# Ledger of designs, part 35: peptides against a protein of PDB entry 6FBK

Target 1, 90 residues: chain A of PDB entry 6FBK
Amino acid sequence: EDTGVRVELAEEDHGRKSTIALRLWVEDPKKLKGKPKDNGAIEFTFDLEKETPDEVAQEMIESGFFHESDVKIVAKSIRDRVALIQWRRE

## One batch from the design tools (peptide; made by RFdiffusion4, then SolubleMPNN)

Design b2_p17_7_s3 (from b2_p17_7, 7 letters changed)
Fold by OpenDDE base, seed 3:
Structure b2_p17_7_s3 (fold): chain B 90 residues (1-90), chain A 17 residues (1-17)
Amino acid sequence: as target 1 above (90 residues)
Amino acid sequence: AERQKALAEKFKVLPKP
């Protein structure tokens, strides 16, 4: 489903390493309960073996990018993209 | 402070288009 949060690869994925570079930004702020900071895209690495979408989302809340009430929608956005990437690797 | 620094290094905010 459309979470209003976009997540894309920041690099080409050749399926060789366990880490990927991601870029995340808000496309539709109306989908969020809180008001996120008016930032550009957030770029970060994601370890497919060690990290989880929920943990990374929580870290983003701690960083002040999103309201705590939106942790699940942010996590879902990351999860959905990561799943697509993993499915393409197989 | 340590956690805050780590998070700041992990998430890079890009400039708006």
Scores: peptide ipSAE 0.728, ipTM 0.921, DockQ to the pose 0.824
Fold by OpenDDE base, seed 2:
Structure b2_p17_7_s3 (fold): chain B 90 residues (1-90), chain A 17 residues (1-17)
Amino acid sequence: as target 1 above (90 residues)
Amino acid sequence: AERQKALAEKFKVLPKP
């Protein structure tokens, strides 16, 4: 499913750390229920061992980046990217 | 707020190109 939210590595992943730097931005705002802030990408570190996509998505909502109705789509975007990264590490 | 400050530090907003 195309969420309209893009998540990419902000740095090269050497598969050595449990943390990864991610960059998230809206590619297709039409797929979101709310109107996200018109800003650049959001860069953040994601701890593969301690954090979950849902928790980070909720933090983004709390930060005002997205509407609460879009928490699941944001979480899915993060989850899908993290899964790909994990699969590539195997 | 401590939490809001932490979140602001966690998420770096890059300038829109």
Scores: peptide ipSAE 0.729, ipTM 0.922, DockQ to the pose 0.788
Fold by OpenDDE base, seed 1:
Structure b2_p17_7_s3 (fold): chain B 90 residues (1-90), chain A 17 residues (1-17)
Amino acid sequence: as target 1 above (90 residues)
Amino acid sequence: AERQKALAEKFKVLPKP
């Protein structure tokens, strides 16, 4: 499913550490209920062992990047990318 | 304030192309 939010690796993943650098940005604003700030990509570290997509999405809402009504779509975008990364590591 | 500070340090906004 196209969430309208893109999430990609911000660095090459060698599969050696539990943290990964991610880059997230809005590709299709009309997929979101709220209007996100017109920012560039958001870069952040994601701890595969300690963090969850829902928690990080919530933090992005608190930071004002997205409207609260879009927390689940943002979380899904992160979750889907993280899953692919983990599958590639196996 | 402390949480917002931590979040600001966690998320780096890159320039829009």
Scores: peptide ipSAE 0.728, ipTM 0.922, DockQ to the pose 0.839
Fold by OpenDDE base, seed 4:
Structure b2_p17_7_s3 (fold): chain B 90 residues (1-90), chain A 17 residues (1-17)
Amino acid sequence: as target 1 above (90 residues)
Amino acid sequence: AERQKALAEKFKVLPKP
């Protein structure tokens, strides 16, 4: 499913550490209910063992990047990318 | 305020192309 929010690796993943650098940005704002900040990509570190997509999405809403109504779509975007990365590590 | 500062450090906003 296309969430309209794109998430990519901000650095090459060698599968050695439990943390990864991600870059997230809005690709299709029409998919969002709220109006996100019209800025560049958001870069952040994600701990594969300690953090969850839902928690990070909530932090992004708290930071004002997205409307609270879009927390689940943001979380899904992160989850989907993280899943691909983890599957690729296997 | 302190949490907001921590979140601001966690999420780096890159310049829009």
Scores: peptide ipSAE 0.729, ipTM 0.921, DockQ to the pose 0.826

Design b2_p17_7_s4 (from b2_p17_7, 5 letters changed)
Fold by OpenDDE base, seed 1:
Structure b2_p17_7_s4 (fold): chain B 90 residues (1-90), chain A 17 residues (1-17)
Amino acid sequence: as target 1 above (90 residues)
Amino acid sequence: SEREKRLKEKFKVLPKP
């Protein structure tokens, strides 16, 4: 499903670390219920063993990047990318 | 708060193209 939020690797993944660098940005704001900040991509490290997409998405809401009504959309975007990365590692 | 400081350091905002 196209969430309107894009998530990509910010660096090449060699499958050696439990952490990955991600870059997230709004590609289609019409897919969101709220109005996100009009800024560039957000880069962050995601710990595959300790963090969850839902928790990170919630942190982004607290940071003011997205409206609370879009937390699940953001979480799904992160989850889908993380799953894809993990599948490639196997 | 300490949490706000941590989140600010965690998420790096890049300039919009």
Scores: peptide ipSAE 0.728, ipTM 0.927, DockQ to the pose 0.809
Fold by OpenDDE base, seed 5:
Structure b2_p17_7_s4 (fold): chain B 90 residues (1-90), chain A 17 residues (1-17)
Amino acid sequence: as target 1 above (90 residues)
Amino acid sequence: SEREKRLKEKFKVLPKP
């Protein structure tokens, strides 16, 4: 499903590390309930073994990037991209 | 807080195009 939040690899994935660099940004703000900060993409490292999309989404809310009402939308966006990356590694 | 400092280091905000 189109969440309006786009998540892409910020680096080429060679499938060797347990961590990946991601870039996240709002593509369609109308899909969000709250009004996110009008800034550029957010880059961050995601540990495939230690972190979860929900935890990272919550951290983004705490950091003020998104409204708490959109935590699940953000988490889903990260989850879907991470799942795709994991599938491609198989 | 220490957590806030960690989060600021974790998330890099790029300039809006």
Scores: peptide ipSAE 0.730, ipTM 0.928, DockQ to the pose 0.801
Fold by OpenDDE base, seed 2:
Structure b2_p17_7_s4 (fold): chain B 90 residues (1-90), chain A 17 residues (1-17)
Amino acid sequence: as target 1 above (90 residues)
Amino acid sequence: SEREKRLKEKFKVLPKP
C-alpha cells in the first residue's frame, strides 16, 4: 500500500548493529488527511530492538510533523521499511 | 520539557531541496 510517506535508509546498512539511520518525508501529501509541515526529510535513528513504528510515529505527531489523524499511516510507512530492511538482513 | 528537547534532538529536519 502506498502511504504517501517515504522512508529510506540514511546510511548503508551492513546488518551489524541494532540501530539504523532513516530518512522520512512526504512523497504524496494527498494521501494524508492532515497537512504536514513543508519540511525536508526527517532524519532519525531507529532502534530495531527498543523502538516500535507506532511509538516513533506518535513522537513525530507530538513533534508537530504530522496531524494526529495520520499517526497510523506514518507508523505503517516506518513499519514497512523496517520490515524490508530486516528481511534483507536475513 | 525534557521530552520535547529529546524529540527535537532525535528528529533532524533536513533542508528541503
Scores: peptide ipSAE 0.729, ipTM 0.927, DockQ to the pose 0.808
Fold by OpenDDE base, seed 4:
Structure b2_p17_7_s4 (fold): chain B 90 residues (1-90), chain A 17 residues (1-17)
Amino acid sequence: as target 1 above (90 residues)
Amino acid sequence: SEREKRLKEKFKVLPKP
């Protein structure tokens, strides 16, 4: 399902590290309930072993990037990308 | 707060293209 939030690798993944660099941005703001800030992509490191999409999404809400009502849709966006990356590694 | 500082360092906002 298209969440309107896009997540991509910010670096090439060779499957050697437990951490990956991600880039996240709003592609379709109409998919979100709140009004996210109109800024560029957000880059961050995601630890595949220690972090979860839900926790990172919560941190983004706390940082003011998204409205609290959109925490789950943001988490899903991250989860979907992470799942694809992990699938490719196997 | 210290948490806020950590989050600001964790999430890097890039300029809008």
Scores: peptide ipSAE 0.729, ipTM 0.927, DockQ to the pose 0.803

Design b2_p17_8_s1 (from b2_p17_8 with I3V I4Y E11K E16K)
Fold by OpenDDE base, seed 3:
Structure b2_p17_8_s1 (fold): chain B 90 residues (1-90), chain A 17 residues (1-17)
Amino acid sequence: as target 1 above (90 residues)
Amino acid sequence: MKVYNLEERKKEVEEKR
């Protein structure tokens, strides 16, 4: 499914630590809350053992990065990337 | 989660809270 939200590793994953660096950006700038002058890409840490995509997405909405209506799309995009990262670690 | 870029945007959002 194309969510219109892209998530990638912001650093090389050696599979040794639970915390990873991710980069998230949207294909449609209209999905960003406000009018950011930058490319809108968000670089953030994610703890594979302690955090969930839903909680992180909700935190991003509360931080004003996205509209509330997009929380599930953001969460899904993070989840999909995290799942791929975890699969590669096995 | 910790966002480590977009310092200007984080500041603007915090000021609007």
Scores: peptide ipSAE 0.430, ipTM 0.759, DockQ to the pose 0.245
Fold by OpenDDE base, seed 4:
Structure b2_p17_8_s1 (fold): chain B 90 residues (1-90), chain A 17 residues (1-17)
Amino acid sequence: as target 1 above (90 residues)
Amino acid sequence: MKVYNLEERKKEVEEKR
C-alpha cells in the first residue's frame, strides 16, 4: 500500500541496540502542518522494545507535524519499516 | 520518541499551538 509517507533508517542498523534512528517524510507537502520551508523530513529515535508505531504517530500529531486525520497512515508507515528492520535482524 | 532535527520548525509549531 502506498501511504505517501516514507520511513527509512537514518543510520546503519548493526542490530545491537533497541533504539534506532529513523527518517520520515511525506510525498505530499499538504500532509505537513506548519508550512515547512524544506522537505520537512523528520529525524527521530525509536525504541524497538518500548515504543509502538501508534504511540509515536500520536506523539507526532500532538507535536503538530501532521493532521490528526493522518495518524493511522503515519503509524502504518512506521510499523511497516519497523517490521522490515526487525525481520532483517533475525 | 525524540525528534533531533527541525529545531526551527518545532519552535514555530509550538508557538502556533
Scores: peptide ipSAE 0.432, ipTM 0.761, DockQ to the pose 0.231
Fold by OpenDDE base, seed 5:
Structure b2_p17_8_s1 (fold): chain B 90 residues (1-90), chain A 17 residues (1-17)
Amino acid sequence: as target 1 above (90 residues)
Amino acid sequence: MKVYNLEERKKEVEEKR
């Protein structure tokens, strides 16, 4: 499914740390809250042991990056990328 | 989760809260 939200590694994953660096951006700028003048790309840390995509997505909503209606799309996009990263580590 | 970019944007959001 194309969510219109892209998530990638912001740095190389050596598979040794529980914390990874991710970059998230939206293909449709209308999904960004506050009409940012930049591309709206968010660079953030994600702890594979302690955090969940749903929690992180909710934190992003609370931080004002997205509308509440998009929380599940954001969470799904993070989840999908995290799953790929974890599968690659195996 | 820690966002390590968009500091200006985060500040604007916090000021509007």
Scores: peptide ipSAE 0.433, ipTM 0.761, DockQ to the pose 0.241
Fold by OpenDDE base, seed 1:
Structure b2_p17_8_s1 (fold): chain B 90 residues (1-90), chain A 17 residues (1-17)
Amino acid sequence: as target 1 above (90 residues)
Amino acid sequence: MKVYNLEERKKEVEEKR
């Protein structure tokens, strides 16, 4: 599904640690809260053992990166990428 | 999670809290 939110690895994943580096950006800049001067891409760590996409998405909304109405789309996009990364590790 | 870029944006958000 095309969510309009892109998530990728920000660094090479060797499958050796639970923490990964991700990059997230939106295709429509109107989805970003505020007026970012850059491309709005967010680079963040994600712990595969301790964190969930929904909790991380909620934290991003609370931090003012996105509107509350987009929390589920952000969470889904993170979840889909994380699942793909986990499948590649097996 | 920890955001490690967007330092200027993080400051702007904090100032608005």
Scores: peptide ipSAE 0.427, ipTM 0.757, DockQ to the pose 0.241

Design b2_p17_8_s2 (from b2_p17_8, 6 letters changed)
Fold by OpenDDE base, seed 4:
Structure b2_p17_8_s2 (fold): chain B 90 residues (1-90), chain A 17 residues (1-17)
Amino acid sequence: as target 1 above (90 residues)
Amino acid sequence: MKVYNLEERKKKVEELK
């Protein structure tokens, strides 16, 4: 499903760390809140053991990165990538 | 999470702490 939000690994995953580096960007710059100067990717850490996509998405909304209405879309995009990473680690 | 590439966004994250 195309959410308009893209998430990828920002580093090679060797399956050894619980914390990974991710890169997130939106295809439509209008999805970025506050008219940011850049529509570039957000590079962030994600702890596979301690964090959830929904909580991380909520934190991004509270930080003003996205509109509140997009929280579930952001969460889904993170979840889909994280699930794929976890699957490849098995 | 920690945002580490965008200074403006880093600032927003720090303001939540």
Scores: peptide ipSAE 0.288, ipTM 0.652, DockQ to the pose 0.247
Fold by OpenDDE base, seed 5:
Structure b2_p17_8_s2 (fold): chain B 90 residues (1-90), chain A 17 residues (1-17)
Amino acid sequence: as target 1 above (90 residues)
Amino acid sequence: MKVYNLEERKKKVEELK
């Protein structure tokens, strides 16, 4: 599914720590609230042991990064990337 | 989750803690 939201590793994953650096950006800049910097990319940490894509997406909405209507799309995009990262670690 | 490239957004995240 093309969500219009991209999530990638912002650092090399050595598989040694639970906290990873991710980069998230949207293809349509209108999906971002506020004035996007760095071409709209958001760089953030994600704890693979303590955080969930849904909670992180909700936190981003509460912080004003995205519209409430896009929370599930953001969560899905994070989830898909996290799943791939975890799969590679196993 | 910690945002580290956008100061305004980072501030908002910290305020929610």
Scores: peptide ipSAE 0.292, ipTM 0.649, DockQ to the pose 0.243
Fold by OpenDDE base, seed 3:
Structure b2_p17_8_s2 (fold): chain B 90 residues (1-90), chain A 17 residues (1-17)
Amino acid sequence: as target 1 above (90 residues)
Amino acid sequence: MKVYNLEERKKKVEELK
């Protein structure tokens, strides 16, 4: 499913630590709030053991990065990438 | 979560903590 939100690893994953670096960007610039730089991509850490995609997405909305209506697509995009990363680690 | 590439967004995340 194409959510219009892309999430990828911002570093090589060696499967050794729970905290990873991710990069998130949206295909539609209208989905971004604030003053995006670096082509609108957001580079952020994610703790695979302590954080959840829903909580991280909600935090991003509360920070003003995205509209409230987009919280679920942001969360889903993070979730799908995280699930893939976890699958590759097993 | 910590944002590390965008100073403005990084600041907003820190303000939420």
Scores: peptide ipSAE 0.294, ipTM 0.650, DockQ to the pose 0.242
Fold by OpenDDE base, seed 2:
Structure b2_p17_8_s2 (fold): chain B 90 residues (1-90), chain A 17 residues (1-17)
Amino acid sequence: as target 1 above (90 residues)
Amino acid sequence: MKVYNLEERKKKVEELK
C-alpha cells in the first residue's frame, strides 16, 4: 500500500551501529505541517534497538512535523523501512 | 529520534526532551 510517505537510509548501512540516519519525505508537501523546507525531507536518527516506529511517529506529530491524522501513515512508513533494513542485516 | 537537517524542527525536538 502506497502511504505517500517515503523513508530511506540517509547513510550507508554497514550493519554495525544500532543508530541509523533516515530520510523521510512526503509525496504531497501539503502533508507536512508548516512550510516545507529542504524539499520536504526530514533527516533524523533512529535507534534500531531502543526506538519504535510508532513512538517516533508520535514524537514527530507532537513536535508539529505532521498532522495527527497522519501518525499511523508515518509510523507504517518508518516501520516498513526499518523492517527491510533489519532483514538485510540478518 | 533527532532531526538534524531542519533547524526549526530540530529545535522543536530538543525542546520536547
Scores: peptide ipSAE 0.289, ipTM 0.643, DockQ to the pose 0.243

Design b2_p17_8_s3 (from b2_p17_8 with K2E E11K E15K R17K)
Fold by OpenDDE base, seed 2:
Structure b2_p17_8_s3 (fold): chain B 90 residues (1-90), chain A 17 residues (1-17)
Amino acid sequence: as target 1 above (90 residues)
Amino acid sequence: MEIINLEERKKEVEKEK
């Protein structure tokens, strides 16, 4: 599924720590119901053991980056990327 | 592309409250 939101590693992943640096940005704004207020990439750390994509996405909404109706799209984008990273680690 | 730190933005938003 193409969410229109892209999530990539902000650093090289050596598979050693439970936290990873990620960057998230809107690749296709038409895929979102709301219009993003920022045009840049959001850099954030994600704790693979303690955080969930839904919670991080909600933090982004609360920070004013996205409309509340797009929380699931953002969360899915994070989830999908995290899953790929975890699979590559194994 | 501009880079926006989530943690920094969270702090700014909290200060506005």
Scores: peptide ipSAE 0.649, ipTM 0.903, DockQ to the pose 0.925
Fold by OpenDDE base, seed 1:
Structure b2_p17_8_s3 (fold): chain B 90 residues (1-90), chain A 17 residues (1-17)
Amino acid sequence: as target 1 above (90 residues)
Amino acid sequence: MEIINLEERKKEVEKEK
């Protein structure tokens, strides 16, 4: 599923740390129900062992980046990227 | 493209509350 939200590594991943730096931005705003207030890439650290995509997505909503109706889309985008990164580490 | 730090934004929002 094309969520319209892109998530990429903000740094080179050597597969050594449990935390990774990511950047998230809206590539296709039409895929979202709400309108993002910011037009930039959100940089954040994700702890592969302690955090969940749903929790991080919720933090973004609470920070005013997205409408609550889009939390699942954002979470899915993060989840998909994180899974890909983990697969590359194996 | 502008880069916005989530942790920094979280702190700003917390201060506004």
Scores: peptide ipSAE 0.644, ipTM 0.901, DockQ to the pose 0.961
Fold by OpenDDE base, seed 3:
Structure b2_p17_8_s3 (fold): chain B 90 residues (1-90), chain A 17 residues (1-17)
Amino acid sequence: as target 1 above (90 residues)
Amino acid sequence: MEIINLEERKKEVEKEK
């Protein structure tokens, strides 16, 4: 499912750390219910053992990056990328 | 494109509260 939100590694992943640096940005704003205030990429760290995509998405909404109605689509985008990264580590 | 650090933004928002 294309969320219209892209998430990529901001660093090379050697599979040694439990934390990874990611960047998230909107590629297709039509897929979102609200209109993001910022036009850039959000850089953030994600702890593969302690954090959840939903929690991070909530933080982004609270920080004013996205409309509250888009929390799940943002969370899904993060979840999908994280899963892919974890699969590549195996 | 512009790069915005989430942690920094969170701190700014929290400071405004």
Scores: peptide ipSAE 0.669, ipTM 0.903, DockQ to the pose 0.929
Fold by OpenDDE base, seed 4:
Structure b2_p17_8_s3 (fold): chain B 90 residues (1-90), chain A 17 residues (1-17)
Amino acid sequence: as target 1 above (90 residues)
Amino acid sequence: MEIINLEERKKEVEKEK
């Protein structure tokens, strides 16, 4: 499922830390219900042990990056990338 | 492409409240 939101590593992952640096940006705004205010890439850290994609997505909404109606699609984008990173670590 | 730090944006929003 293409969410139209892309998430990539902002650093090389050596599988040594519980935190990873990520960048998130909109590739296809038509897949979002709302209209993002910014057109850049959001750089953030994600704690694999303490944080959830839904919580981080909510922080992005509260920070004004996305409309509240798009919280789940943003969370899914983060979840899918994080899962891929975790699987690659094994 | 512009890079926006989430932590910095969170601080800005908090100051506006």
Scores: peptide ipSAE 0.667, ipTM 0.903, DockQ to the pose 0.934

Design b2_p17_8_s4 (from b2_p17_8, 7 letters changed)
Fold by OpenDDE base, seed 3:
Structure b2_p17_8_s4 (fold): chain B 90 residues (1-90), chain A 17 residues (1-17)
Amino acid sequence: as target 1 above (90 residues)
Amino acid sequence: MKVYDLEERKKEVKEKK
């Protein structure tokens, strides 16, 4: 599924820690809210043991990065990347 | 691409509340 949201590792994952650095960007810059609105990506940490994609996506909405209607798309994109990372760790 | 740190943004939002 193409959500229009891309999430990737911002660091090499050695599978040794629960916290990872991720990078998120959107294909449609009109989906990015807030200022500055220059074409950029969001870098953030994600704790594989303590955080959930839905809660992190909600925090991004509250921070003004996305419209509330896009929360599930953002959450899904994070979830899919996290699942892939966890799969590679097994 | 320019990268913005969400952790810093989260901190800023929390400090403003």
Scores: peptide ipSAE 0.085, ipTM 0.592, DockQ to the pose 0.813
Fold by OpenDDE base, seed 4:
Structure b2_p17_8_s4 (fold): chain B 90 residues (1-90), chain A 17 residues (1-17)
Amino acid sequence: as target 1 above (90 residues)
Amino acid sequence: MKVYDLEERKKEVKEKK
């Protein structure tokens, strides 16, 4: 499933820290009900041990980056990238 | 491309409430 949301590492991951720096942006705004104004990116840290994709997505909603109806799409995009990073660390 | 800091935005929202 292509959510239209992109999540990438904002720094090189050496697999040593429990936190990673990520950037999230909407490549295909047609996939989101909220339809963001600009093509900006959100930079954030993610703690692999303490945070969940759903909680971080909710913080983005509360911060006004997305419509509340898009929280699950955003959460899925974060989850998929985080899982990929975790698998590469093994 | 514009880059927004989530932590900065969280502070702004909290201060407005």
Scores: peptide ipSAE 0.580, ipTM 0.875, DockQ to the pose 0.901
Fold by OpenDDE base, seed 1:
Structure b2_p17_8_s4 (fold): chain B 90 residues (1-90), chain A 17 residues (1-17)
Amino acid sequence: as target 1 above (90 residues)
Amino acid sequence: MKVYDLEERKKEVKEKK
């Protein structure tokens, strides 16, 4: 499914740390809230052992980056990228 | 593409409350 949300590694992943740096952006700027509306991306860390995509997405909504209605789309996009990263590590 | 740090944003939100 094309969620309209893109998530990528913000750093090279050597598969050694539980924490990774990710970058997230949306294809439709209207879905962004706050400063990221100027075609920016959100850079954040994700702990593969302690965090979940749904929790991180919730935090982004609380931080004012997205509308509440987009939380599931954001969570799915993070989940898919994290799963891919985990796959490459194994 | 301009990058915004989520951790900094979280801090700003906490400071506004």
Scores: peptide ipSAE 0.111, ipTM 0.637, DockQ to the pose 0.873
Fold by OpenDDE base, seed 2:
Structure b2_p17_8_s4 (fold): chain B 90 residues (1-90), chain A 17 residues (1-17)
Amino acid sequence: as target 1 above (90 residues)
Amino acid sequence: MKVYDLEERKKEVKEKK
């Protein structure tokens, strides 16, 4: 599914750390809210053992990056990337 | 492309509250 949200590694993953640096950006600027109107990317650390895509997506909503209606799309995009990273680590 | 740090944004939001 094409969510219009892109998530990638912001660093090389050697599969040794439980935390990874990720970068998220949106293809449609209409999905952005607040200050990030300039088609910017969001860089964030994700703890593979402690954090969930849903919780991180909610934090992004509360931080004013997205509308509440887009939380599930953002969470799905993070989840899909995290799942791929975990797959490559096994 | 401009890059925003989520951790820094979380601090800004917390300070505004």
Scores: peptide ipSAE 0.483, ipTM 0.833, DockQ to the pose 0.911

## One batch from the design tools (peptide; made by RFdiffusion4, then SolubleMPNN)

Design b2_p18_1_s1 (from b2_p18_1 with K2R E6V L9R I12V)
Fold by OpenDDE base, seed 1:
Structure b2_p18_1_s1 (fold): chain B 90 residues (1-90), chain A 18 residues (1-18)
Amino acid sequence: as target 1 above (90 residues)
Amino acid sequence: SRPKRVFKRLSVEEAKKL
């Protein structure tokens, strides 16, 4: 599924630590709540051992970046990238 | 209680610099 939300590494991953830096951007402007002027990406850290995509997505919604109805789309996008990163580490 | 997660909003130019 093409979620319209893109998640990429915000740093080079050497597979040495559980915390990674990610960047998320939305291709569909309707999903950007509040029409922010700076809409290039949202940068954040993600702990591969302690955190889940659903938790982080919910925190983004609570922070006002997205509508409540888009939480699962955001979570899926993070999950897909995190899974890919984990697979590349193994 | 856990600290609030930090989300940094980047410009398009900043996002492309990686």
Scores: peptide ipSAE 0.694, ipTM 0.910, DockQ to the pose 0.723
Fold by OpenDDE base, seed 2:
Structure b2_p18_1_s1 (fold): chain B 90 residues (1-90), chain A 18 residues (1-18)
Amino acid sequence: as target 1 above (90 residues)
Amino acid sequence: SRPKRVFKRLSVEEAKKL
């Protein structure tokens, strides 16, 4: 499913650590709360072993980047990328 | 409690770089 939200690695992944840097950008400007000037990407770290996409998405909403109604879309986008990263590590 | 998560807003130009 195309969520309109893209999540990519912000660093090379050598599969050596659980914490990775991610970048999230939105292709649908309607999803951007407040219409920020700089909307190239939101960079953050994610612990593949300790954190969940839903929790991180909720924290992103609470930080004011997205509307509460988009939390599941954001979470799904993070989840899908994380799953792909974990698959490639196998 | 755990520290507040850091989210860094990048420009388009910055986002193009790893």
Scores: peptide ipSAE 0.693, ipTM 0.911, DockQ to the pose 0.743
Fold by OpenDDE base, seed 4:
Structure b2_p18_1_s1 (fold): chain B 90 residues (1-90), chain A 18 residues (1-18)
Amino acid sequence: as target 1 above (90 residues)
Amino acid sequence: SRPKRVFKRLSVEEAKKL
């Protein structure tokens, strides 16, 4: 599924830390809340052992970046990247 | 009561640096 939301590593992953830096950007400007002047990326950290994509997505919505109706789309995008990172670490 | 998560909005140019 193409969510129109992209999540990438914001650092090189050596597979040694549980916490990673991620960057999220949206290709569909309609999904961005508040019409930000710069449509770059949202940078944040993610703990692979303690946090979940749904929790982080909810916090992102509460911070005003997205509409509440897009929480699952955001969560999926984070989950997809996290899953790939976990796979490559094995 | 937990600390608010930090989200940093980057410009397009900043985001391209990686």
Scores: peptide ipSAE 0.695, ipTM 0.910, DockQ to the pose 0.697
Fold by OpenDDE base, seed 5:
Structure b2_p18_1_s1 (fold): chain B 90 residues (1-90), chain A 18 residues (1-18)
Amino acid sequence: as target 1 above (90 residues)
Amino acid sequence: SRPKRVFKRLSVEEAKKL
């Protein structure tokens, strides 16, 4: 599924730490809440051992980046990238 | 309560830089 939301590593992953830096950007402007002048990406850390995509997505909504109706799309995008990172580590 | 998560909004140009 093409969510219109992209999540990528914001750093090189050497597979040594549980916390990674991620960047999320939106290709569909309708998914952005408001009209931010800076829409290149949202950078954040993610703990592969302690955190979940759903929790982080909800925190993004609470921070005002997205509408509540898009929380699952955001969560899925994070989940998909995290899964790829974990699979690559194995 | 747990601390508020930090989200950094980047420009397009900044986002292109790793």
Scores: peptide ipSAE 0.696, ipTM 0.911, DockQ to the pose 0.731

